Peptides against a protein of PDB entry 7BBL. Designs and how they scored, part 34

Target 1, 86 residues: chain A of PDB entry 7BBL
Amino acid sequence: IAQESLESQEQRARAALRERYLRSLLAMVGHQVSFTLHEGVRVAAHFGATDLDVANFYVSQLQTPIGVQAEALLRCSDIISYTFKP

## One batch from the design tools (peptide; aimed at target 1 L22 V29 G48 T50)

Design b2_p29_3_s4 (made by RFdiffusion4, then SolubleMPNN; from b2_p29_3, 13 letters changed)
Fold by OpenDDE base, seed 5:
Structure b2_p29_3_s4 (fold): chain B 86 residues (1-86), chain A 29 residues (1-29)
Amino acid sequence: as target 1 above (86 residues)
Amino acid sequence: SAVAAAQAEFLRRAAAELRELARELAELE
């Protein structure tokens, strides 16, 4: 019985977490997502895409306290958290 | 549309990475 090295175990764990992250993003495609930004600001927008490295969010119909923006880019640094209803 | 273009690229890249992750995980089992 071959024993998996500690390094391999850690590699598997990292891969599994990355897979989970990517699948969660794909599940949001085309759906409305709620984002919590700085200063307690909350916005809602239809999820379009991300860039997989920087994790910026490309969204449409962004509902903000001051109006609706047809298309917008939400930088990862601007986002505190987000929620999605499957 | 900028969002549409970004989405197309995102879907392609995400799918490709998921395939690689699946292969990696299979090799580690």
Scores: peptide ipSAE 0.591, ipTM 0.908, DockQ to the pose 0.756
OpenDDE base, seeds 1, 2, 3, 4: peptide ipSAE 0.591, 0.589, 0.590, 0.590; ipTM 0.908, 0.908, 0.908, 0.908; seed 4 fails the geometry check

Design b2_p29_4 (made by RFdiffusion4)
Pose (drawn by RFdiffusion4):
Structure b2_p29_4 (pose): chain A 86 residues (1-86), chain P 29 residues (1-29)
Amino acid sequence: as target 1 above (86 residues)
Amino acid sequence: DSLREEAEAIAESTSGKERELAEAVLAEL
């Protein structure tokens, strides 16, 4: 059989990477997720959802240095990193 | 197929934003 084209190989790689990424998002359901925001602020909340095109987070019970926000949307642009324990 | 089954299980057992996430994953698949 003909060799697999480099393009086809790159597509399979993107699919493999994306599938793993999606599994990692599904794994946050029912868990708390912490975030590192701008200015070095560290917050945490109950995971609700993320958008799949852009990594915006929908969370509840967001705990910040100044209080608790019952519902929140943390935009992708607001976030440097997020961390959770499976 | 395993990713679809995992997303369907979440969609059937949750509501709100967690269900919406599972449904978005199912639509993408």

Design b2_p29_4_s1 (made by RFdiffusion4, then SolubleMPNN; from b2_p29_4, 10 letters changed)
Fold by OpenDDE base, seed 2:
Order: C-alpha cells, then sequence, then structure tokens
Structure b2_p29_4_s1 (fold): chain B 86 residues (1-86), chain A 29 residues (1-29)
C-alpha cells in the first residue's frame, strides 16, 4: 500500500477546488446570484458570463444599495463570496 | 467526468455567453 506523496495530494486538492469553482460557474448560468462585497455590501444579479482567467463576472440586473444597473462588471477582487440556488 | 458532461451539455444546448463559458470550462478540464 503505497502512500501518495504530499505533492500529489496537494495537486489533487487544487484540482478538486478548481473543479468545484468551475462547476459553480456552470451552475450559476441563468440564475440570480447574491454577491457579498467589501464592508458587508450585498448585491444580487443575474449571472451572464465570466473571464475564466481574470475571474471578472459579467452580470445583468445588478441590484445595488443605490439602484439597479442593467449591465455590470464585478471583479473577483471585489467579491468576498457568492451564493445562489441552482 | 461529471463536470465535463455538464459542461458539454450546456455547450450543446446554449449559445452566446453561456456556450462560451461552457466551452471555456471544457478547455480547462
Amino acid sequence: as target 1 above (86 residues)
Amino acid sequence: AALEEEARAIAATTSGHERALAEGVLALL
């Protein structure tokens, strides 16, 4: 019973996280997503697309504290977390 | 495999941004 190397374990872990992320993106398609931004600001929007490399989120009907934007861009660096109901 | 199948299904049934996203995911797998 050979023990998997630490490097191999870490590689699998990274791969699993990446897969989880990508799966979440696919699951968001066509759904409204709630984004938590800095300082507790929460916005809701319909997921449109994303730049998989930069992780910019292109959304529509963005509900912000000051109004609704038909189209908007959320940068990954601005997002703390997101939730949605598949 | 499950993710690949899901992405493939989306790519096959959508267009525009959704398909592009699905194809992008497939390319990363």
Scores: peptide ipSAE 0.275, ipTM 0.821, DockQ to the pose 0.804
OpenDDE base, seeds 1, 3, 4, 5: peptide ipSAE 0.130, 0.178, 0.160, 0.273; ipTM 0.698, 0.741, 0.724, 0.820

Design b2_p29_4_s2 (made by RFdiffusion4, then SolubleMPNN; from b2_p29_4, 8 letters changed)
Fold by OpenDDE base, seed 2:
Structure b2_p29_4_s2 (fold): chain B 86 residues (1-86), chain A 29 residues (1-29)
Amino acid sequence: as target 1 above (86 residues)
Amino acid sequence: DALRREAEAIAASTTGYERALAEGVLALL
């Protein structure tokens, strides 16, 4: 019985996560996305583009608990998770 | 740059839907 090595399993897991992330990026184009940030902060914004060099999300109509920002920059590292309607 | 590298790696190592997805991402960058 050939059993897949732990290393191979980890490689497949990483590949699956990468694909999932890329799928999300494609799907969110032109949609409003709900972002979960640190300390339980949740915001919603329309996804514009990502800056790969700086790892930023360029968004519009950022809805925060305090108000709406027409344009905003979100750091990828500040985002814990996000959801959107496909 | 990291995302580009990831997409390129996927496009090079996969076929079908996964490859198309990766190429689609690259087109958006």
Scores: peptide ipSAE 0.028, ipTM 0.571, DockQ to the pose 0.098
OpenDDE base, seeds 1, 3, 4, 5: peptide ipSAE 0.027, 0.026, 0.025, 0.027; ipTM 0.536, 0.530, 0.531, 0.543; seed 3 fails the geometry check

Design b2_p29_4_s3 (made by RFdiffusion4, then SolubleMPNN; from b2_p29_4, 11 letters changed)
Fold by OpenDDE base, seed 5:
Structure b2_p29_4_s3 (fold): chain B 86 residues (1-86), chain A 29 residues (1-29)
Amino acid sequence: as target 1 above (86 residues)
Amino acid sequence: AALEAEARAIAASTTGAERALAEGVLALL
């Protein structure tokens, strides 16, 4: 049985994760998304668009622990994870 | 974060299926 190299396995894994990430972005369009930020902070917002070059998430109706922001820009670097109902 | 790293990696891709997929997603956003 030909075993693929560790490097090949890692490359495939990275490619799969990248594809999953992109698919998730597409699936988020028009949905309310829950974002987990650093220090366990959770926010919810309607996903509008993303800028992959700058790594920004453009959202509306951002619900934070201290209030609601109508329009907001979330930095991808601040986001640990996100969930939503398709 | 992990998301940022992946976003940069995708944005930096100039060829292949990943780049094509990224461009398609961006066109729809």
Scores: peptide ipSAE 0.024, ipTM 0.537, DockQ to the pose 0.066
OpenDDE base, seeds 1, 2, 3, 4: peptide ipSAE 0.021, 0.023, 0.021, 0.023; ipTM 0.480, 0.475, 0.487, 0.524; seeds 1, 3 fail the geometry check

Design b2_p29_4_s4 (made by RFdiffusion4, then SolubleMPNN; from b2_p29_4, 10 letters changed)
Fold by OpenDDE base, seed 1:
Structure b2_p29_4_s4 (fold): chain B 86 residues (1-86), chain A 29 residues (1-29)
Amino acid sequence: as target 1 above (86 residues)
Amino acid sequence: AALEEEARAIAASTTGYERALAEGVLALL
């Protein structure tokens, strides 16, 4: 019986990992994410999208200590960590 | 972007759920 090549197996594995990652991003869309920033600042926002090249988080309804921003950009350089409950 | 490139590659090379997922990601970019 035919056996899948190692190359094919590796390709499927990579594809599965990519699909799972993209699924996680889609699952996060529209949900509120909690971001921990520097100087003890914590904000919450609805996740929109991310750019892996520049590591930006595009969010909406960003809740900050001084008010809510309808649209905002969070850079990884500003973020210590983030949490999301699916 | 890397994410767009990867999603486009998946959409072009797969079908069913995986393609739908990738196309969904592309629609958000």
Scores: peptide ipSAE 0.028, ipTM 0.561, DockQ to the pose 0.098
OpenDDE base, seeds 2, 3, 4, 5: peptide ipSAE 0.027, 0.027, 0.026, 0.028; ipTM 0.523, 0.533, 0.541, 0.551

Design b2_p29_5 (made by RFdiffusion4)
Pose (drawn by RFdiffusion4):
Structure b2_p29_5 (pose): chain A 86 residues (1-86), chain P 29 residues (1-29)
Amino acid sequence: as target 1 above (86 residues)
Amino acid sequence: MAARTAEFIAAAEAEIAALDAELAALDAE
């Protein structure tokens, strides 16, 4: 059989990486998720959803240094990192 | 928020199934 093209190999790699990423997003359902935002602000909330094209987060009970926001959208551009315990 | 979570789960699982279909197409080639 002819060797697999480099392009096909790269495609399989993207699929493998994406599948794992998607599984990691599904794993946040029912969990709290913490975030590191701009200015070093640390917040946390109950995970609701993410968009799949851009990593915007839909969360509830967002706890910030100044209060609790019942519903919130944290935009991808607002976030440096997010952390959760499975 | 519950509705949005349900929609997110369905979209993420559908995308995983699409990736499997793309890989099966490469194997067939």

Design b2_p29_5_s1 (made by RFdiffusion4, then SolubleMPNN; from b2_p29_5, 8 letters changed)
Fold by OpenDDE base, seed 1:
Structure b2_p29_5_s1 (fold): chain B 86 residues (1-86), chain A 29 residues (1-29)
Amino acid sequence: as target 1 above (86 residues)
Amino acid sequence: MEALTAAFVAAAEAEIERLRAELAALDAA
């Protein structure tokens, strides 16, 4: 009997994970997202878009402890985690 | 931001479809 190659299995895994990731991003469209950044900093912003390759987050109404930015770019490297209410 | 969001949605959905096709091809192989 035939068995799927390791490479094929890895490819499937990558594809599946990528799909789930993209679906989660799409689910955030039009929603406010809470981002946890370094040093325990938490901000909230409305999700606008991401750079699919770099995973930069383009957001609006970024609320920080010191003010609100109408539009902002959050680098993936600055983000520890994020949550949102669907 | 609206235009950017729209472009993102289109791109993401297109990639999802590509991935679905890829997975389907893997299953069919």
Scores: peptide ipSAE 0.641, ipTM 0.921, DockQ to the pose 0.775
OpenDDE base, seeds 2, 3, 4, 5: peptide ipSAE 0.638, 0.640, 0.640, 0.641; ipTM 0.920, 0.921, 0.920, 0.920

Design b2_p29_5_s2 (made by RFdiffusion4, then SolubleMPNN; from b2_p29_5, 9 letters changed)
Fold by OpenDDE base, seed 4:
Structure b2_p29_5_s2 (fold): chain B 86 residues (1-86), chain A 29 residues (1-29)
Amino acid sequence: as target 1 above (86 residues)
Amino acid sequence: MAALTEEFVARAEAEIRELRAELARLDAA
């Protein structure tokens, strides 16, 4: 069998990465996620959803150093990193 | 939020199915 073309390999890689990303998001559903934001701000919130294209994070029970927001939007540009326990 | 979450889950799972089908096509080629 002939080797897979470079373009096909790229397609495979993109598909695999996208699937992994989506599965990671699904794994967050119903779980508390810890977000590291700019200026060393760390918050925790329950994951609700994302924009699949823009990746805005829609969360609930956002615990911040200055209070709790029942519902909130976290933009990707605001997030340095996030961690969760499946 | 519950409705938004359900919609998100449905969309994500649907896309995953499409991606797995795509990967299967690539594996068969």
Scores: peptide ipSAE 0.652, ipTM 0.930, DockQ to the pose 0.774
OpenDDE base, seeds 1, 2, 3, 5: peptide ipSAE 0.651, 0.651, 0.652, 0.651; ipTM 0.929, 0.929, 0.930, 0.929

Design b2_p29_5_s3 (made by RFdiffusion4, then SolubleMPNN; from b2_p29_5, 8 letters changed)
Fold by OpenDDE base, seed 4:
Structure b2_p29_5_s3 (fold): chain B 86 residues (1-86), chain A 29 residues (1-29)
Amino acid sequence: as target 1 above (86 residues)
Amino acid sequence: MAELTAAFVAAAEAEIERLRAELAALDAA
C-alpha cells in the first residue's frame, strides 16, 4: 500500500495545527481572556486581535494588579498561557 | 479597536479557507 511522503505528512500536520490555532483565536473575539504572565502575574483583557505572523495580542480593558489599561499590546514572549470561556 | 478586530477576523478567516484548500489537496493527492 502506497503511503504519502514524509514531507506531505509534515505539511498536513503544519496546516492542520495552523488552522486549529486560528480557529481558537477567532473563538476569542468578543470575549474576555485571562492571561498568565511571568512572575505569577495574571491579567484579564478583552481580545481585540493578534498579529498573525508574530502572535502579538492586541487587547482592551486590560486588568492588571495595579490598574486597568484601556488598550494594550501583549507580546507573545510575555505570555505563559491564556484561557477563555467560549 | 473595532476596526482592528474586523481586519483580524477577515484575515484569519481567509487564511483558514486557504488552509482548508491545502489540506483537501493533500488528501486528494
Scores: peptide ipSAE 0.641, ipTM 0.921, DockQ to the pose 0.745
OpenDDE base, seeds 1, 2, 3, 5: peptide ipSAE 0.641, 0.641, 0.640, 0.641; ipTM 0.920, 0.921, 0.921, 0.920

Design b2_p29_5_s4 (made by RFdiffusion4, then SolubleMPNN; from b2_p29_5, 8 letters changed)
Fold by OpenDDE base, seed 4:
Structure b2_p29_5_s4 (fold): chain B 86 residues (1-86), chain A 29 residues (1-29)
Amino acid sequence: as target 1 above (86 residues)
Amino acid sequence: MEALTAEFVARAEAEIRELRAELAALDAA
């Protein structure tokens, strides 16, 4: 009945969260994602990829209030939230 | 974009496998 160490518990938590994150990204593949950006700007785009460092989103058909970009890069720092339909 | 997406998927899935193995090892310890 030995108790798991705190470090082990934290390691498990980190791994679990990372897995969930990755699975959520994979679920976005091929789907349109709605991004909420700063200043109330909302855009929609098809998810392409991330660099897995939580730095950039690579998307296509980015629909902005002023037009559509075939391909674009969204910095995570610019994103407040996002949602999609699996 | 297609190639980029494919590469992303491959990398993500590989990492998930590693994470699951890590979690399994932690649970078994």
Scores: peptide ipSAE 0.650, ipTM 0.927, DockQ to the pose 0.754
OpenDDE base, seeds 1, 2, 3, 5: peptide ipSAE 0.649, 0.649, 0.648, 0.648; ipTM 0.926, 0.926, 0.926, 0.926

Design b2_p29_6 (made by RFdiffusion4)
Pose (drawn by RFdiffusion4):
Structure b2_p29_6 (pose): chain A 86 residues (1-86), chain P 29 residues (1-29)
Amino acid sequence: as target 1 above (86 residues)
Amino acid sequence: SYAPFDPARPLAEITAEFIERVEAEIASL
């Protein structure tokens, strides 16, 4: 059989990477997720959802240095990193 | 592509839909 084209190989790689990424998002359901925001602020909340095109987070019980926000949307642009324990 | 979730909705509903969208995308890969 003809060799697989480089383009087809790159497509399979994107699919493999995406599938693993999606599985990592699904794994946050029912868990707390912590975030590192701008200015070095560390916060945490109960995971609700993320958008799949852009990594915006929908969370509840967001704990910040100044209080607790019952519902929140942390925009992708607000976030440097997020961390959770499976 | 996906439409963003409406933050005005109940987050439980958004979470249910989020799970469906992730599973559906994994199946389509």

Design b2_p29_6_s1 (made by RFdiffusion4, then SolubleMPNN; from b2_p29_6 with Y2H A8S T15Q A16R E20R V22L S28A)
Fold by OpenDDE base, seed 1:
Structure b2_p29_6_s1 (fold): chain B 86 residues (1-86), chain A 29 residues (1-29)
Amino acid sequence: as target 1 above (86 residues)
Amino acid sequence: SHAPFDPSRPLAEIQREFIRRLEAEIAAL
């Protein structure tokens, strides 16, 4: 049996990481996520989806310092970081 | 790579499609 090439091993490793990432996104769906925005602003929202190329976050029940927005779009460029509890 | 979602669509619809996309990609890995 031919040995797996180093390139193939790297591909499998990348695939494993990709799967972990994708599954983490799945785990996030429907759950509250905390976002840190610019100037230290923190908001929370229920994660609905994200698009992987533009990285927009489609969320509901966005809790901001001034109120709650039923549905909202958060642009990746506005987000410093995000966390969630599975 | 997938086209971005139309943000005017209900989140529930976007969410369902997002899940389908994720599951499809995972299955194809």
Scores: peptide ipSAE 0.621, ipTM 0.911, DockQ to the pose 0.814
OpenDDE base, seeds 2, 3, 4, 5: peptide ipSAE 0.620, 0.620, 0.621, 0.619; ipTM 0.911, 0.912, 0.911, 0.911

Design b2_p29_6_s2 (made by RFdiffusion4, then SolubleMPNN; from b2_p29_6 with Y2H A8S I19V E20R V22L S28A)
Fold by OpenDDE base, seed 3:
Structure b2_p29_6_s2 (fold): chain B 86 residues (1-86), chain A 29 residues (1-29)
Amino acid sequence: as target 1 above (86 residues)
Amino acid sequence: SHAPFDPSRPLAEITAEFVRRLEAEIAAL
């Protein structure tokens, strides 16, 4: 079998990373995620989806210091960081 | 990659489509 080119190897590596990322997102679906917002505000919500380009987070049961929102949209610009506990 | 979701849609529908999109892209890799 012919030796795979460096170019092909790099393509496979990129594809593998992409797959890992995508599967990671799938694993998050339906699970609670913790978000750190501006001013140090921390909230938790169940992950529903995200816009891959804009990185908007579509979540349910958003728990904030002032109450719970059944469904919510968290913009990437509002998020400092987030963590997922599998 | 994919167009953003209409935020006015029910989350259940958005999530379902999201999953389909992810699975489709994974299958196409």
Scores: peptide ipSAE 0.616, ipTM 0.908, DockQ to the pose 0.814
OpenDDE base, seeds 1, 2, 4, 5: peptide ipSAE 0.616, 0.615, 0.616, 0.613; ipTM 0.908, 0.908, 0.908, 0.908

Design b2_p29_6_s3 (made by RFdiffusion4, then SolubleMPNN; from b2_p29_6 with Y2F I19V E20R V22L A24E S28R)
Fold by OpenDDE base, seed 4:
Structure b2_p29_6_s3 (fold): chain B 86 residues (1-86), chain A 29 residues (1-29)
Amino acid sequence: as target 1 above (86 residues)
Amino acid sequence: SFAPFDPARPLAEITAEFVRRLEEEIARL
């Protein structure tokens, strides 16, 4: 019987992972997201976009221990985790 | 860490473009 090649299987797997990632970003748009940063710093902000090339999060109304930033960049390298309610 | 920024375009426009790109890529997968 016809069988999918290993390369084809791997391509589908990569595509599935990419889709899940992209959909997760899409799901965050327009929502407040809680970010855990280094040193135990937790912030909340409305997710606007990412710069996939630079690996930045573009956010608004960033609530930080220092205060609220109307617009801010969060570097992905500084983010340990994030959560949000869809 | 984080940094404030001043986008050349309103964040809303950046977001809209981002969403468009996401949806287009997802559709092509």
Scores: peptide ipSAE 0.584, ipTM 0.870, DockQ to the pose 0.326
OpenDDE base, seeds 1, 2, 3, 5: peptide ipSAE 0.582, 0.582, 0.584, 0.581; ipTM 0.865, 0.868, 0.870, 0.867

Design b2_p29_6_s4 (made by RFdiffusion4, then SolubleMPNN; from b2_p29_6 with Y2H A8S A16E I19V E20R V22L S28A)
Fold by OpenDDE base, seed 1:
Structure b2_p29_6_s4 (fold): chain B 86 residues (1-86), chain A 29 residues (1-29)
Amino acid sequence: as target 1 above (86 residues)
Amino acid sequence: SHAPFDPSRPLAEITEEFVRRLEAEIAAL
């Protein structure tokens, strides 16, 4: 049998990880996600999209300490972390 | 390439395009 090269194996491994990541994003669509922002502020919003290059988050129903925004853009610089549980 | 979305667009439209992009990339892996 033909032995797959190490480089090819690593390429497939990277592809598998990429697929897992992309599918996780798909799973988040339309669901509430929790974000931790600076100064310990925690907010929740319905996930709409991200742009993978800039890491902007496009969300709806953003629940902030002072109210709800119908639609909002969360920049990478605003976010410490985010979590999602199906 | 994943160009950023125009944030002035309705979220629903952004989301639809986002999903299409993701599904296309997954299919191409």
Scores: peptide ipSAE 0.613, ipTM 0.907, DockQ to the pose 0.825
OpenDDE base, seeds 2, 3, 4, 5: peptide ipSAE 0.611, 0.613, 0.611, 0.611; ipTM 0.907, 0.908, 0.907, 0.907

Design b2_p29_7 (made by RFdiffusion4)
Pose (drawn by RFdiffusion4):
Structure b2_p29_7 (pose): chain A 86 residues (1-86), chain P 29 residues (1-29)
Amino acid sequence: as target 1 above (86 residues)
Amino acid sequence: AAELAAAEQRNRELEQQFREEAAAWFASR
């Protein structure tokens, strides 16, 4: 059988990486998720959803240094990192 | 090619599951 093309190999790699990433997003359902935002602010909330094209987060009970926001959208551009415990 | 097509199908299935979970979460709000 002919060797697999480099392009086909790269496509399989993207599929493998994407599938793992998607599984990691699904794993946040029912969990709290913490975030590191601009200015070093650390917040947390109950995970609701993310967009799949851009990593915007839909969360509830967002706890910030100044209060609790019942519903929130944290935009991808607002976020440096997010952390959760499975 | 078949392995890639199966991998792409699994990605579509995970994306659909996630959209269902997100819809259920928005409905609860």

Design b2_p29_7_s1 (made by RFdiffusion4, then SolubleMPNN; from b2_p29_7, 15 letters changed; failed a check: too like the target's own chain)
Amino acid sequence: SEQIARAALRVRELEEELRRAAAAFFASL

Design b2_p29_7_s2 (made by RFdiffusion4, then SolubleMPNN; from b2_p29_7, 14 letters changed; failed a check: too like the target's own chain)
Amino acid sequence: SEQLARAALRVRELEERLREAAARFFASL

Design b2_p29_7_s3 (made by RFdiffusion4, then SolubleMPNN; from b2_p29_7, 16 letters changed; failed a check: too like the target's own chain)
Amino acid sequence: SEQLARAALRVRELEAEWERAAAAFFAAL

Design b2_p29_7_s4 (made by RFdiffusion4, then SolubleMPNN; from b2_p29_7, 17 letters changed; failed a check: too like the target's own chain)
Amino acid sequence: SEQRARAALRVRELEEELRRLGAEFFAAR

Design b2_p29_8 (made by RFdiffusion4)
Pose (drawn by RFdiffusion4):
Structure b2_p29_8 (pose): chain A 86 residues (1-86), chain P 29 residues (1-29)
Amino acid sequence: as target 1 above (86 residues)
Amino acid sequence: AALEALEAELGRVGHGPAGERLKAFLDAL
């Protein structure tokens, strides 16, 4: 059989990477997720959802240095990193 | 392409039917 084109290989790679990423998002359901925001602020909340096109987070019980926000949307642009324990 | 179509349809993942549907779809791959 003819060799697989480089383009087809790159597409399979993107699919493999995306599937793994999606599984990592699904794994946050029912867990707390911590975030590192701008200015080095560290916060945490109960995971609710993320958008799939852009990594915006929908969370509840967001704990910040100044208080607790019952519901929150942390925009992708607000976040440097997020961490959770499976 | 199937992943991209399903993600565009769901828009979000997490608690609820969208997360369940995405998990079922991925488990079928």

Design b2_p29_8_s1 (made by RFdiffusion4, then SolubleMPNN; from b2_p29_8 with E4D E7L H15E E20R R21A K23R A28S)
Fold by OpenDDE base, seed 3:
Structure b2_p29_8_s1 (fold): chain B 86 residues (1-86), chain A 29 residues (1-29)
Amino acid sequence: as target 1 above (86 residues)
Amino acid sequence: AALDALLAELGRVGEGPAGRALRAFLDSL
């Protein structure tokens, strides 16, 4: 049985995860997303778009502990995790 | 910056701790 190389397996794994990630981004468009930021800060906002290169999240009606921001950009470096209901 | 680390790991290997975490997350959707 010809076993594929480790490198080939890794390439397929990367491609599969990238595809699934992109599909998840499409699924969250227009939905409210909950973001967990540093220091335990949690915010909610409507997802607009993302910059695929930097993974910046463009959101609207960002609910923060200090108020609501109509339009906002969340940097990838600020985000610990996110959840949404499809 | 877990998301940043996640994306970096996906670019590198597609597996490992971050890749497995993403897989688990996506499977929960």
Scores: peptide ipSAE 0.022, ipTM 0.538, DockQ to the pose 0.049
OpenDDE base, seeds 1, 2, 4, 5: peptide ipSAE 0.018, 0.019, 0.019, 0.020; ipTM 0.507, 0.496, 0.494, 0.514; seed 2 fails the geometry check

Design b2_p29_8_s2 (made by RFdiffusion4, then SolubleMPNN; from b2_p29_8, 8 letters changed)
Fold by OpenDDE base, seed 1:
Structure b2_p29_8_s2 (fold): chain B 86 residues (1-86), chain A 29 residues (1-29)
Amino acid sequence: as target 1 above (86 residues)
Amino acid sequence: AALDALLARLGRVGEGPAGRELQAFLDSL
């Protein structure tokens, strides 16, 4: 009985998450997105673009506790999760 | 590597009822 290698299983799992991620990007276009960052910081912004390799988020109208930034870059490493209303 | 780390985090957050609901929505696209 051939067992799928651990590497293959991990690859499939990553591929599934990647698909979900990409679909979420398509769905979030034109919507305000809430980003959860470290230390419980939550910000809201409009999605602009992302670098698919690095997953940096280029956003507009970033609402932070100290004000609104017209344009901003959110680094992948800073993002824990994001949500949006479809 | 950075993307993989994000995906790993999203995977965990995507668990449970809310995550399943989101996945169902995404699957409908």
Scores: peptide ipSAE 0.129, ipTM 0.641, DockQ to the pose 0.081
OpenDDE base, seeds 2, 3, 4, 5: peptide ipSAE 0.058, 0.113, 0.100, 0.118; ipTM 0.578, 0.637, 0.615, 0.643

Design b2_p29_8_s3 (made by RFdiffusion4, then SolubleMPNN; from b2_p29_8, 8 letters changed)
Fold by OpenDDE base, seed 1:
Structure b2_p29_8_s3 (fold): chain B 86 residues (1-86), chain A 29 residues (1-29)
Amino acid sequence: as target 1 above (86 residues)
Amino acid sequence: DALDALEAELGEVGEGPAGRALAAFLDSL
């Protein structure tokens, strides 16, 4: 019988995880999200949108250690993790 | 990055409580 290749299985698994990632982005729209950045920096911001190709996060009311930025862009590469209450 | 971290959490065998909760939430959407 036919057996799916390991590469195909891994591809499907990665696709499923990316789908869940996208669902989390959908779920956080309009919500305040806590972002953990490098070097232990934690910020909170209202999620606006992402650029799906680059995975940039467009946020508003970014609470930084030195003040609030009305609008900001957070690069995916700068973000370690995020949490929010749906 | 965030995607890699999420994939690691959601893809790991024996997901922690947080990972399972998040997965359950996302599956409910």
Scores: peptide ipSAE 0.026, ipTM 0.538, DockQ to the pose 0.070
OpenDDE base, seeds 2, 3, 4, 5: peptide ipSAE 0.023, 0.024, 0.023, 0.024; ipTM 0.544, 0.544, 0.541, 0.546

Design b2_p29_8_s4 (made by RFdiffusion4, then SolubleMPNN; from b2_p29_8 with A2E E4D E9R H15E R21E K23R A28S)
Fold by OpenDDE base, seed 2:
Structure b2_p29_8_s4 (fold): chain B 86 residues (1-86), chain A 29 residues (1-29)
Amino acid sequence: as target 1 above (86 residues)
Amino acid sequence: AELDALEARLGRVGEGPAGEELRAFLDSL
């Protein structure tokens, strides 16, 4: 009985996670997203684009505690979680 | 490997052809 190797199973698992992530990013394009950042900071912005190699999120109309930025860059390392309405 | 190659080629995705190409690829999986 041929059985898939552990390494092959792990590869498929990683691929599935990446696919899910990319689908999520694409679903956010053109929508307002609520981001939870460090220190309990919460912001909302319209998701525009992302670099796939480096998780940089290019957003617009970023609502921050000190005002609204027309255009902004959010780094994934600064983000704890996010929610959006697809 | 196929997805990796596509990502490397596209670079930045959002509104536009790059995002649509990625979406189409993912839908084909």
Scores: peptide ipSAE 0.712, ipTM 0.951, DockQ to the pose 0.856
OpenDDE base, seeds 1, 3, 4, 5: peptide ipSAE 0.710, 0.712, 0.712, 0.712; ipTM 0.950, 0.950, 0.951, 0.950

